# Designs tried in a protein design run: peptides against a protein of PDB entry 7C96. Part 100

Target 1, 73 residues: chain A of PDB entry 7C96
Amino acid sequence: PVIPDDFRCPISLELMKDPVIVSTGQTYERTCIEKWLQAGHGTCPKTQQTLTSTVLTPNYVLRSLIAQWCEAN

## One batch from the design tools (peptide; made by RFdiffusion4, then SolubleMPNN)

Design b2_p30_6_s2 (from b2_p30_6, 10 letters changed)
Fold by OpenDDE base, seed 4:
Structure b2_p30_6_s2 (fold): chain B 73 residues (1-73), chain A 30 residues (1-30)
Amino acid sequence: as target 1 above (73 residues)
Amino acid sequence: MTPFEYLLELLTKEKLSVDEAFEKMEQVFK
């Protein structure tokens, strides 16, 4: 089955397992965005906007939606 | 090319793993 675009990490392009929201509102796989930040980048990969904080907020809603999708497919 | 664009190229064209792609990207964009 085709993975919905909203369920794919903008970086890895794979189905997200631990989706987190950055300050710009974009969601990434935790490990991917952490690597991006650790590499010294302070911008949102997808939008190029400067991050107002490095806090990563778990996207529980998306995690649940992905889990439901995986169960059905 | 931006770091993000290069990262995507490594992942899609060269078929590197995420870890490998980030390692190579960091070598190019210091």
Scores: peptide ipSAE 0.649, ipTM 0.929, DockQ to the pose 0.733
Fold by OpenDDE base, seed 3:
Structure b2_p30_6_s2 (fold): chain B 73 residues (1-73), chain A 30 residues (1-30)
Amino acid sequence: as target 1 above (73 residues)
Amino acid sequence: MTPFEYLLELLTKEKLSVDEAFEKMEQVFK
């Protein structure tokens, strides 16, 4: 089935397994955004906004929605 | 192009893995 765009990581373009929210409110796969930060970038890949924090917050709501979608498909 | 745009190009056109794409991106934008 076609994966909803909101469930895809903006970087990997794959279904997110561990979605995390950055300071700009955008959500990415944890491993992808960590690689981005480790590469020395301090901006949000999707919006180019400067990150005010490097804290990554788990997106539990999205994780649950993805899980529900996976169960139905 | 930007690092993000380059990553997307490597992932979609060159069909590299995420790890390979980041490695190549770092080589180009170091």
Scores: peptide ipSAE 0.649, ipTM 0.929, DockQ to the pose 0.749
Fold by OpenDDE base, seed 2:
Structure b2_p30_6_s2 (fold): chain B 73 residues (1-73), chain A 30 residues (1-30)
Amino acid sequence: as target 1 above (73 residues)
Amino acid sequence: MTPFEYLLELLTKEKLSVDEAFEKMEQVFK
């Protein structure tokens, strides 16, 4: 089945397993955004906006939606 | 292009893994 775009990481383009929200509100796969930050970037990959914080907040709602989708497909 | 755009190119066109793509991207954008 076709994976919904909102369920794919903007970086890896794969189904997210551990989605996290950055300060700009965008969601990424944890490992991907961590690699981005570790590479020395302080911006949101997708929007290029400056991150006001490096705190990564788990997107529990999205994680649940993805899990439900995977269960149904 | 931006680091992000280059990263996507490596992942989609060159079919590199995420780790490989980040390694190459870091070499170009340092």
Scores: peptide ipSAE 0.650, ipTM 0.929, DockQ to the pose 0.751
Fold by OpenDDE base, seed 1:
Structure b2_p30_6_s2 (fold): chain B 73 residues (1-73), chain A 30 residues (1-30)
Amino acid sequence: as target 1 above (73 residues)
Amino acid sequence: MTPFEYLLELLTKEKLSVDEAFEKMEQVFK
């Protein structure tokens, strides 16, 4: 079945396994955004806004929604 | 183009893996 866009990482374009929220409110796969930050970028990949923090907050709600979708499909 | 746009191009057009795309992107945008 077609994967909902909200379940895909804006970077990898794959179904997210460990979604995290950056300071701008955008969600990415943890490994992808960590690679982005490690590469020396201090902006949100999708919005290009400057990140006010490098803290990555787990998006447990989205993780749960993805898990439920995977079980049903 | 921006680093993000370049990543997307590598992943969709060049069909590189995520790791390969980041490696190449870092070589271009230092």
Scores: peptide ipSAE 0.656, ipTM 0.930, DockQ to the pose 0.754

Design b2_p30_6_s3 (from b2_p30_6, 10 letters changed)
Fold by OpenDDE base, seed 3:
Structure b2_p30_6_s3 (fold): chain B 73 residues (1-73), chain A 30 residues (1-30)
Amino acid sequence: as target 1 above (73 residues)
Amino acid sequence: MSPFEYLLKLLKEEKLSVDEAFEEMEKVFN
């Protein structure tokens, strides 16, 4: 089935398994955004906005929605 | 192009893995 765009990581373009929210409100796969930060970038990949924090917050709502979608498909 | 655009190009057009794409990006931008 076709994966909804909101369920895909903006970087990997794959279905997110561990979605996390950055300070700009955008959501990424944890491993992808961590690699981005480790490479020395301090901006949001999607919006190019400067990150005010490097804290990554788990997106539990999206994780649940993805799980529900996976169960139905 | 930007680092993000470069990553997307490698992933979409060159069909590299995420790890490979980041490795190549670091070679170009760092």
Scores: peptide ipSAE 0.572, ipTM 0.914, DockQ to the pose 0.763
Fold by OpenDDE base, seed 1:
Structure b2_p30_6_s3 (fold): chain B 73 residues (1-73), chain A 30 residues (1-30)
Amino acid sequence: as target 1 above (73 residues)
Amino acid sequence: MSPFEYLLKLLKEEKLSVDEAFEEMEKVFN
């Protein structure tokens, strides 16, 4: 079935397994955004806004929604 | 183009893996 866009990482374009929220409110796959930060970038990939923090907050709600979708499809 | 746009190009058009795309992006935007 077609994967909802909100369930895909803006970088990898794949179904997220460990979604995390950055300071701008955008959500990415943890490994992808960590690679982005490690590469020396201090902006949000999707919005280009400067990140006020490098803290990555787990998006447990989205993780749960994705898990439920995977069980149903 | 921006680093993000370059990543998307590599993933969508060149069909590289995420790891390969980041490797190539680093070569251009270091």
Scores: peptide ipSAE 0.582, ipTM 0.916, DockQ to the pose 0.770
Fold by OpenDDE base, seed 4:
Structure b2_p30_6_s3 (fold): chain B 73 residues (1-73), chain A 30 residues (1-30)
Amino acid sequence: as target 1 above (73 residues)
Amino acid sequence: MSPFEYLLKLLKEEKLSVDEAFEEMEKVFN
């Protein structure tokens, strides 16, 4: 089955397992965005906006939606 | 190209893993 675009990490392009929200509101796979930040980048990969915070907030809603999708497919 | 664009290129065209792509990206963009 085709993975919905909203369920794919903008970086890895794979189904997200631990989606987290950055300050811009975009969601990424935790490990991917952490590597991006650790590499010294302070911007949102997808939007190029400067991050106002490095806090990563778990996207529990998306995690649940992905889990439901995986169960059905 | 930007670091993000380069990263995506490595993942899509070169078929590197995420770890490998980040390693190569770091070599180019410090």
Scores: peptide ipSAE 0.572, ipTM 0.914, DockQ to the pose 0.746
Fold by OpenDDE base, seed 2:
Structure b2_p30_6_s3 (fold): chain B 73 residues (1-73), chain A 30 residues (1-30)
Amino acid sequence: as target 1 above (73 residues)
Amino acid sequence: MSPFEYLLKLLKEEKLSVDEAFEEMEKVFN
């Protein structure tokens, strides 16, 4: 089945398993955004906005939606 | 090309894994 775009990580382009929200409001796969930050980048990959914080907030709502989608497909 | 765009290129066109793409990206971008 076709994975909804909103369920794909902007970096890996794969279905997110552990979606996290960055300070800009964008959501990424945890491992991907962590690699980005570890590489020394302090910006949001997709928007290029400077991150006001490197704190990664779990996107529980999206995680749940993805889980529901996976159950149905 | 931005680091992000480069990553996407590697992932889409070169079909590298995420780890490989980041490794290559780090070689090009400081």
Scores: peptide ipSAE 0.573, ipTM 0.914, DockQ to the pose 0.739

Design b2_p30_6_s4 (from b2_p30_6, 10 letters changed)
Fold by OpenDDE base, seed 4:
Structure b2_p30_6_s4 (fold): chain B 73 residues (1-73), chain A 30 residues (1-30)
Amino acid sequence: as target 1 above (73 residues)
Amino acid sequence: MSPFEYLLELLTKKKLSVDEAFEKMEQKFN
């Protein structure tokens, strides 16, 4: 089945396992965005906006939606 | 080309892993 675009990490392009929200509101796979930040980038990969915070907030809603999708497919 | 665009190119066209792509990206931009 085709993975919904909203369920794919903008970086890895794969189904997210541990989705986290950055300050811009965009969601990424935790490991991917952490690598991006650790590489010295302070912007949101998807929007190029400067991040106002490096805090990564778990996207539990999306995690649940992905889990439900995986269960059905 | 931006770091993000380069990452995507490596991941999609050259079919590198995420780790490999980040390594190459860092080598190019840092």
Scores: peptide ipSAE 0.620, ipTM 0.926, DockQ to the pose 0.757
Fold by OpenDDE base, seed 3:
Structure b2_p30_6_s4 (fold): chain B 73 residues (1-73), chain A 30 residues (1-30)
Amino acid sequence: as target 1 above (73 residues)
Amino acid sequence: MSPFEYLLELLTKKKLSVDEAFEKMEQKFN
């Protein structure tokens, strides 16, 4: 089955395993956004907005939705 | 081309892995 776009990381384009929310509200795979930040970029990849914080908040709701989808497919 | 756009190009057109794509991106922009 086709992976829903909301379940794909904007960077890797793959199903997210550890989704995290950045200060702009966008969600990415943890490893991807960490690599982006470590590369010296202080902006949100998707929106190009400057991040007001580098804190990454786990998106538990999305993680649960993805898990449910994987169980059904 | 922005770093993000280049990253996506490597992942989709060149079919590189995430690690390889980030490595190439850093070589180009850093």
Scores: peptide ipSAE 0.627, ipTM 0.927, DockQ to the pose 0.755
Fold by OpenDDE base, seed 2:
Formats: sequence, C-alpha cells, structure tokens
Structure b2_p30_6_s4 (fold): chain B 73 residues (1-73), chain A 30 residues (1-30)
Amino acid sequence: as target 1 above (73 residues)
Amino acid sequence: MSPFEYLLELLTKKKLSVDEAFEKMEQKFN
C-alpha cells in the first residue's frame, strides 16, 4: 500500500518509527534529525528555519496514527 | 545545492543508506 506522505520522514523518506517534533513544528525520524544536528546544523532541514531549541519532542499522536495504519495495511 | 538537497539526492538517486548519505554530506559541506 502507498504510505501517506505525512508518515514519511522528510529526510529518509521512509515510514517513521520514532517521530519527533523540532522547534519549527516539523516532524522527523529521531535518528535522522539527531544525525543532522550532530553534523553541526542548527536549522530545520525541510524549512531551513533556525531552530530555537535542539529539544526533540516525541510526536505521540503521529506515532499512534502510523501504528494504526500499519495494523490496517 | 543545500546539505538537505544533497542528502535527498544521495538517498533517492544514488540509493545510498541514511548513514552513507550523511557521511558523504558531511564530507562535502564540512
């Protein structure tokens, strides 16, 4: 089945397993955004906006939606 | 191109893994 775009990480383009929200409101796979930050970048990959914080907040709602989708497909 | 665009190119066109793509990106931009 076709994976909804909102369920794919903007970086890996794969179904997210551990989605996290950055300060700009964009959601990424935890591993991917951590690698981005570790590489020395302080911007949101997708929007190029400066991150006001490096705190990564788990997107529990999206995680649940993805899980439900996976169960149905 | 930007680091992000380069990552996407490596992942989609060259079909590299995420780890490999990040390594190449860091070598190019840092």
Scores: peptide ipSAE 0.626, ipTM 0.928, DockQ to the pose 0.765
Fold by OpenDDE base, seed 1:
Structure b2_p30_6_s4 (fold): chain B 73 residues (1-73), chain A 30 residues (1-30)
Amino acid sequence: as target 1 above (73 residues)
Amino acid sequence: MSPFEYLLELLTKKKLSVDEAFEKMEQKFN
């Protein structure tokens, strides 16, 4: 089945397993955004907005939605 | 192009893995 766009990481383009929210509100796979930050970038990959914080907040709602989708498909 | 756009190009057109794409991106922009 076709994976919903909202379930794909903007970077890896793969189904997210550990989605996290950055300060801009955009969600990414944890490992991908961590690599981005470690590379020295302080902006949101998708929007180019400057991050006001480097804190990554787990997106539990999305994780649950993805899990439910995987069980059904 | 931007670092993000370059990553996407490597992942989609060059078919590199995420790790390989980040390595190439860092070489180009850092």
Scores: peptide ipSAE 0.629, ipTM 0.928, DockQ to the pose 0.776

Design b2_p30_7_s1 (from b2_p30_7, 11 letters changed)
Fold by OpenDDE base, seed 1:
Structure b2_p30_7_s1 (fold): chain B 73 residues (1-73), chain A 30 residues (1-30)
Amino acid sequence: as target 1 above (73 residues)
Amino acid sequence: SEIEVMEQIMELNRQGKLKEAEELRKKFLE
């Protein structure tokens, strides 16, 4: 099945398992964005905007949508 | 390294070159 673009991490390009939202509002796989930040980056991978915070907020809604999609496909 | 590939994928993604990004993913992240 074709994975919806919104369900794929912009970094890994894979189906997200633990999606998190950064300060810019973009969502990434937790492990990917953590590696990005740990590497010394202080910007949003997708937009290149400077992050106002490095806090990662779980995207529970998206996680649920992905789970529903996986169940149906 | 993995991080370098991730950076390259993001660069391609930002440029709208998703096909190339996918090829890079297949080669180095899988």
Scores: peptide ipSAE 0.581, ipTM 0.892, DockQ to the pose 0.839; fails the geometry check
Fold by OpenDDE base, seed 2:
Structure b2_p30_7_s1 (fold): chain B 73 residues (1-73), chain A 30 residues (1-30)
Amino acid sequence: as target 1 above (73 residues)
Amino acid sequence: SEIEVMEQIMELNRQGKLKEAEELRKKFLE
């Protein structure tokens, strides 16, 4: 089935399993954004905006939506 | 390296070159 674009990580382009929100409001797969930050980047991969914080907040709503989609497909 | 590929994917994504980004993903991240 075709995966909705909003359910795909901007970095891995794969269905997100552990989506997290960065300071800019963009959501990424946890492992992907952690690697990005660990590599020394201080910007949002998608928007290139400077991150005001490196805190990663779990996107529980999106995780639930993805789970529901997976059950239906 | 994996991080370099990720950086390239993001650059292509930002440019709207989704097909190229997908090809790069399939080739190096899977």
Scores: peptide ipSAE 0.580, ipTM 0.891, DockQ to the pose 0.832
Fold by OpenDDE base, seed 4:
Structure b2_p30_7_s1 (fold): chain B 73 residues (1-73), chain A 30 residues (1-30)
Amino acid sequence: as target 1 above (73 residues)
Amino acid sequence: SEIEVMEQIMELNRQGKLKEAEELRKKFLE
């Protein structure tokens, strides 16, 4: 089935397993955004806005939605 | 490198070139 765009990491383009929210409100796969940050980037990959914080917050709501979708598909 | 590919994928994504981004992903990250 076609994976909803909102369920795909903007970086990996794959279904997110551990979605995390950055300071701009965008969500990425944890491993992807961590690699991005570790590479020296201080911006949101999608929006290119400067991140006000490098704290990554688990997106449990999205995780749940993805799980529900996976269960149904 | 992987990070360079990721950067390119994001650039294509921001440009709305998702198909090209997908091709790049398939070529270098799979």
Scores: peptide ipSAE 0.599, ipTM 0.897, DockQ to the pose 0.898; fails the geometry check
Fold by OpenDDE base, seed 3:
Structure b2_p30_7_s1 (fold): chain B 73 residues (1-73), chain A 30 residues (1-30)
Amino acid sequence: as target 1 above (73 residues)
Amino acid sequence: SEIEVMEQIMELNRQGKLKEAEELRKKFLE
């Protein structure tokens, strides 16, 4: 089935397994955003805004929605 | 490198070139 765009990481373009929120409010796959930051980037990949923090917060709501979608499809 | 591909995917995505981004993913990240 077609994966909803909101469930796909903007970087990997794949279904997110460990979605995390950055300071700008955008969500990415943890491994992808960590690689982005380790490469020396200090900006949000999607918006190009400067990150005010490098803290990554698990998006539990989205994780649950993805799990529900996976069960139904 | 993988990071360079990721950067290019994001650039294409920001430009709205989703098909090109997906093709790039299939070739280098799978």
Scores: peptide ipSAE 0.605, ipTM 0.897, DockQ to the pose 0.785

Design b2_p30_7_s2 (from b2_p30_7, 10 letters changed)
Fold by OpenDDE base, seed 3:
Structure b2_p30_7_s2 (fold): chain B 73 residues (1-73), chain A 30 residues (1-30)
Amino acid sequence: as target 1 above (73 residues)
Amino acid sequence: SEIEVMEKIMELNRQGKLEEARKLREEYLA
């Protein structure tokens, strides 16, 4: 089945396993965004906006939606 | 390096060149 674009990490281009939200509201796979930040980037990969915080918040809603999709497909 | 590939993937993605981004991912990060 075709994975919905909203369920794919903008960086890995794969189904997200541990989606996290950055300060701009965009969601990424945790490991991907952590590598991005560790490399010295202070911007949102997708929007290029400056991050007001480097705190990563788990996207529980999306995690649940992905789980439901996986069960149905 | 891995980070450079990730940066290029994001650049291509922002430009709407998704197929090129996918090929790059498959070749260097998969």
Scores: peptide ipSAE 0.640, ipTM 0.910, DockQ to the pose 0.886
Fold by OpenDDE base, seed 2:
Structure b2_p30_7_s2 (fold): chain B 73 residues (1-73), chain A 30 residues (1-30)
Amino acid sequence: as target 1 above (73 residues)
Amino acid sequence: SEIEVMEKIMELNRQGKLEEARKLREEYLA
């Protein structure tokens, strides 16, 4: 089945397993965004906006939705 | 490097060039 775009990490383009939200509100796979930040980037990969914080917040709602989708497909 | 590929993927993604982004991901990160 086709994976919904909202369930794919903008960086890896794969189904997210550990989705996290950055300060701009965009969601990425944790490992991907951590690598991005570690590389010295201070911007949101998708929007290119400057991040006001490097705190990564787990997107539990999306994680649940993805889990439900995987179970059904 | 991996980070360079990630940067390019995001660039292509922002430009709406998803097919190119997918090909790049498949070739270097998959």
Scores: peptide ipSAE 0.630, ipTM 0.908, DockQ to the pose 0.886
Fold by OpenDDE base, seed 1:
Structure b2_p30_7_s2 (fold): chain B 73 residues (1-73), chain A 30 residues (1-30)
Amino acid sequence: as target 1 above (73 residues)
Amino acid sequence: SEIEVMEKIMELNRQGKLEEARKLREEYLA
């Protein structure tokens, strides 16, 4: 089945398993964004905006949507 | 390195070159 673009991490390009939201509002796979930050980046991968915070917030809504999609497909 | 590939993928993605990004991912991260 074709995975919806919104369900794919902008970095890994894979279906997200643990989606997290950064300060800019963009969502990424946790492991991907953590590696990005660990590498010394302080910007949002997608928008290149400087992050006002490095706090990663779980995107529970998206996680649920992905789970529902996976169950149906 | 993995991080360099990730950076390039994001660069391509930002440029709207998703297919190229996918190919790069397939070559180095898959």
Scores: peptide ipSAE 0.619, ipTM 0.905, DockQ to the pose 0.903
Fold by OpenDDE base, seed 4:
Structure b2_p30_7_s2 (fold): chain B 73 residues (1-73), chain A 30 residues (1-30)
Amino acid sequence: as target 1 above (73 residues)
Amino acid sequence: SEIEVMEKIMELNRQGKLEEARKLREEYLA
């Protein structure tokens, strides 16, 4: 089945397993965004906006939606 | 490097070149 674009990490382009939200509201796979930040980037990969915080918030809603989709497909 | 590939993937993604991004991902990160 075709994976919904919103369920894919903008960086890895794969189904997200541990989706996290950055300060801009965009969601990425945790490992991907952490690598991005560790490399010295202080911007949101997708929007290129400067991050107001480096805190990564788990996107439990999306995680649940992905789980539901995976179960149905 | 991995990070350089990630940067390029995002650049392509922002440009709407998803297929190219996928190919790049497959070639260097898969």
Scores: peptide ipSAE 0.641, ipTM 0.910, DockQ to the pose 0.900

Design b2_p30_7_s3 (from b2_p30_7, 14 letters changed)
Fold by OpenDDE base, seed 1:
Structure b2_p30_7_s3 (fold): chain B 73 residues (1-73), chain A 30 residues (1-30)
Amino acid sequence: as target 1 above (73 residues)
Amino acid sequence: SEIEVYEEIMKLVREGKIEEAEKLLKEYKA
């Protein structure tokens, strides 16, 4: 079936395995956003908004949703 | 539908309403 857009990383366009939330509320694959930040960027890849923090918060809710969806599909 | 529930949960997550999202997820699982 079609993968929900919210389950795909805006950067890799792949199903997220380790989703993390940035200060703007957007969620990305951890490895993708870390590489983006390490490259010297201080903005949200999807919205171009300036990040107020570089802290990455694990999105456990989304991780659980993806796991459940994958099990059912 | 399942997708509609997921979309609502994700909306809450994006809005920073994590506790509400978790509550809705638990209710859906139950």
Scores: peptide ipSAE 0.084, ipTM 0.599, DockQ to the pose 0.029
Fold by OpenDDE base, seed 3:
Structure b2_p30_7_s3 (fold): chain B 73 residues (1-73), chain A 30 residues (1-30)
Amino acid sequence: as target 1 above (73 residues)
Amino acid sequence: SEIEVYEEIMKLVREGKIEEAEKLLKEYKA
């Protein structure tokens, strides 16, 4: 089945395994956004907005939704 | 709230109503 766009990382374009929320509210795969930040970027890859914080918050609801979708498909 | 919408979507997924779940998700984000 077709993977919902909201379940894909904006960077890797793959199904997210460890989705995290950045300060702009966008969600990415943890490893992808960490590499982006480690490369010296201080902006949101998708929106290009400046990040007010580099703290990454796990998106537990989305993680659960993706897991359940994977079980059903 | 977003959590409430996702909870409804997850319920549909658990019930096997995948198309309806995807439709609801799309409608919410659009």
Scores: peptide ipSAE 0.024, ipTM 0.474, DockQ to the pose 0.029
Fold by OpenDDE base, seed 4:
Structure b2_p30_7_s3 (fold): chain B 73 residues (1-73), chain A 30 residues (1-30)
Amino acid sequence: as target 1 above (73 residues)
Amino acid sequence: SEIEVYEEIMKLVREGKIEEAEKLLKEYKA
């Protein structure tokens, strides 16, 4: 089945397993955004906006939605 | 609640309102 765009990581373009929200409100796969930050980047991959924080907040709502979708598909 | 805030953030992101999403996220973490 076709994966909803909102469920795909903007970096890997794959179904997110551990989605996290950055300071700009964009959501990424944890491992992808961590690698991006560790590489020395201080911007949001999707929007190119400067990140005001490096804190990554788990997106529990999206994780739940993805889990529900996976159960149905 | 956390779920309500995240639902609103995701809505804003889908609508392309990145600045508003960022503002809401900052307010929630504060």
Scores: peptide ipSAE 0.026, ipTM 0.441, DockQ to the pose 0.032
Fold by OpenDDE base, seed 2:
Structure b2_p30_7_s3 (fold): chain B 73 residues (1-73), chain A 30 residues (1-30)
Amino acid sequence: as target 1 above (73 residues)
Amino acid sequence: SEIEVYEEIMKLVREGKIEEAEKLLKEYKA
């Protein structure tokens, strides 16, 4: 089945397993965004906006929605 | 409060309004 766009990481383009929200509101796979930050970047990969914080907030609701989708497909 | 904002964001996510959730977060952080 086709993966909903909102369920795919903007970086890996794969179904997210551990989605996290950055300061710009965009959601990414944790490992992907951590690698991006580790590389020294301070911007949002998708929007190129400057991150006001490097705090990553787990998107528990989206994680649950993705899990539900996986169970159904 | 911060907690209230995130609760609203998660509510929007549950409703499938991901883009709106992202906009709300952007506004809060601005």
Scores: peptide ipSAE 0.023, ipTM 0.432, DockQ to the pose 0.031

Design b2_p30_7_s4 (from b2_p30_7, 10 letters changed)
Fold by OpenDDE base, seed 1:
Structure b2_p30_7_s4 (fold): chain B 73 residues (1-73), chain A 30 residues (1-30)
Amino acid sequence: as target 1 above (73 residues)
Amino acid sequence: SEIEVYEKIMELNRQGKLEEARKLYEEFKA
């Protein structure tokens, strides 16, 4: 089955396992965005907007939706 | 490096070149 684009990390382009939300509201795979931040970037990879915070918030809703999709497919 | 690949992928995505981005990642992953 085709993976919905909203379920893919903008960086890895793979189905997200541990989706987290950045200050701009965009969601990424945790490991990918952490590597991005550790490399010295202070912007949102997708939008290039400056991050107002480096706090990563788990996207529990999306995690649940992905889990449900995986069970159905 | 991995981070350089990420940077290129995001640039391609911003340009609307999703298929090229996917190809780049697959080549890197292989």
Scores: peptide ipSAE 0.420, ipTM 0.854, DockQ to the pose 0.887
Fold by OpenDDE base, seed 2:
Structure b2_p30_7_s4 (fold): chain B 73 residues (1-73), chain A 30 residues (1-30)
Amino acid sequence: as target 1 above (73 residues)
Amino acid sequence: SEIEVYEKIMELNRQGKLEEARKLYEEFKA
């Protein structure tokens, strides 16, 4: 089935397994955004906005939605 | 490098070139 765009990581373009929210409100796969930050970047990959924080917040709602979608497909 | 790939992917995404972005990542992880 076609993966909904909102379920895809903006970086990997793959179905997210561990979605996390950055300070700009964008959601990424944890591993992808962590690598981005570890490389010294302080911007949101998608928007190029400067991150006000490097804290990554799990997007439990999205994780649940993805899980439900996977169960149905 | 992986980071360079990420940068290019995001650039392509911002340009609306989603298919190119997808192909780039697929080629990289292969």
Scores: peptide ipSAE 0.396, ipTM 0.848, DockQ to the pose 0.960
Fold by OpenDDE base, seed 5:
Structure b2_p30_7_s4 (fold): chain B 73 residues (1-73), chain A 30 residues (1-30)
Amino acid sequence: as target 1 above (73 residues)
Amino acid sequence: SEIEVYEKIMELNRQGKLEEARKLYEEFKA
């Protein structure tokens, strides 16, 4: 089945397993964004906006939606 | 490096070149 674009990490382009939200509101796969931050970047990969915080917030809603989609497909 | 690949992928995505971005990641992952 075709994976909805909103369920794909902007970086890996794969179905997200542990989606997290950055300060700009964009969501990424945790491992991808953590590697980005660990490399010394302080910007949002997608928007290039400067991150006001490096805190990563789990996107539980999206996680649930993805889980439901996986169950149905 | 992996980070360089990430940067290129995001650049391609911003340009609307999703297919190229996908291919780049797959080639890197392989």
Scores: peptide ipSAE 0.416, ipTM 0.853, DockQ to the pose 0.972
Fold by OpenDDE base, seed 4:
Structure b2_p30_7_s4 (fold): chain B 73 residues (1-73), chain A 30 residues (1-30)
Amino acid sequence: as target 1 above (73 residues)
Amino acid sequence: SEIEVYEKIMELNRQGKLEEARKLYEEFKA
């Protein structure tokens, strides 16, 4: 079925497996955002806002929601 | 490069051109 947009990484556009939250509040697939940051970027890909921190926080709530959706579909 | 693709994807995404973004990524990873 069609994957809800909120469950897709803004970068890969694929279902997120390890969603992490950046300082702007946006969520990305960990590997995607890490590659972005490692390449020297310090901005939020989606909003283009400068990140106040490069800390990536696991989005366990979203992970759970995705898991529930996957189980049902 | 992968990062350049990411930048283009996000640009398209911000423009609401999700299908184009998806297509670009699919072609890249293929």
Scores: peptide ipSAE 0.410, ipTM 0.850, DockQ to the pose 0.963

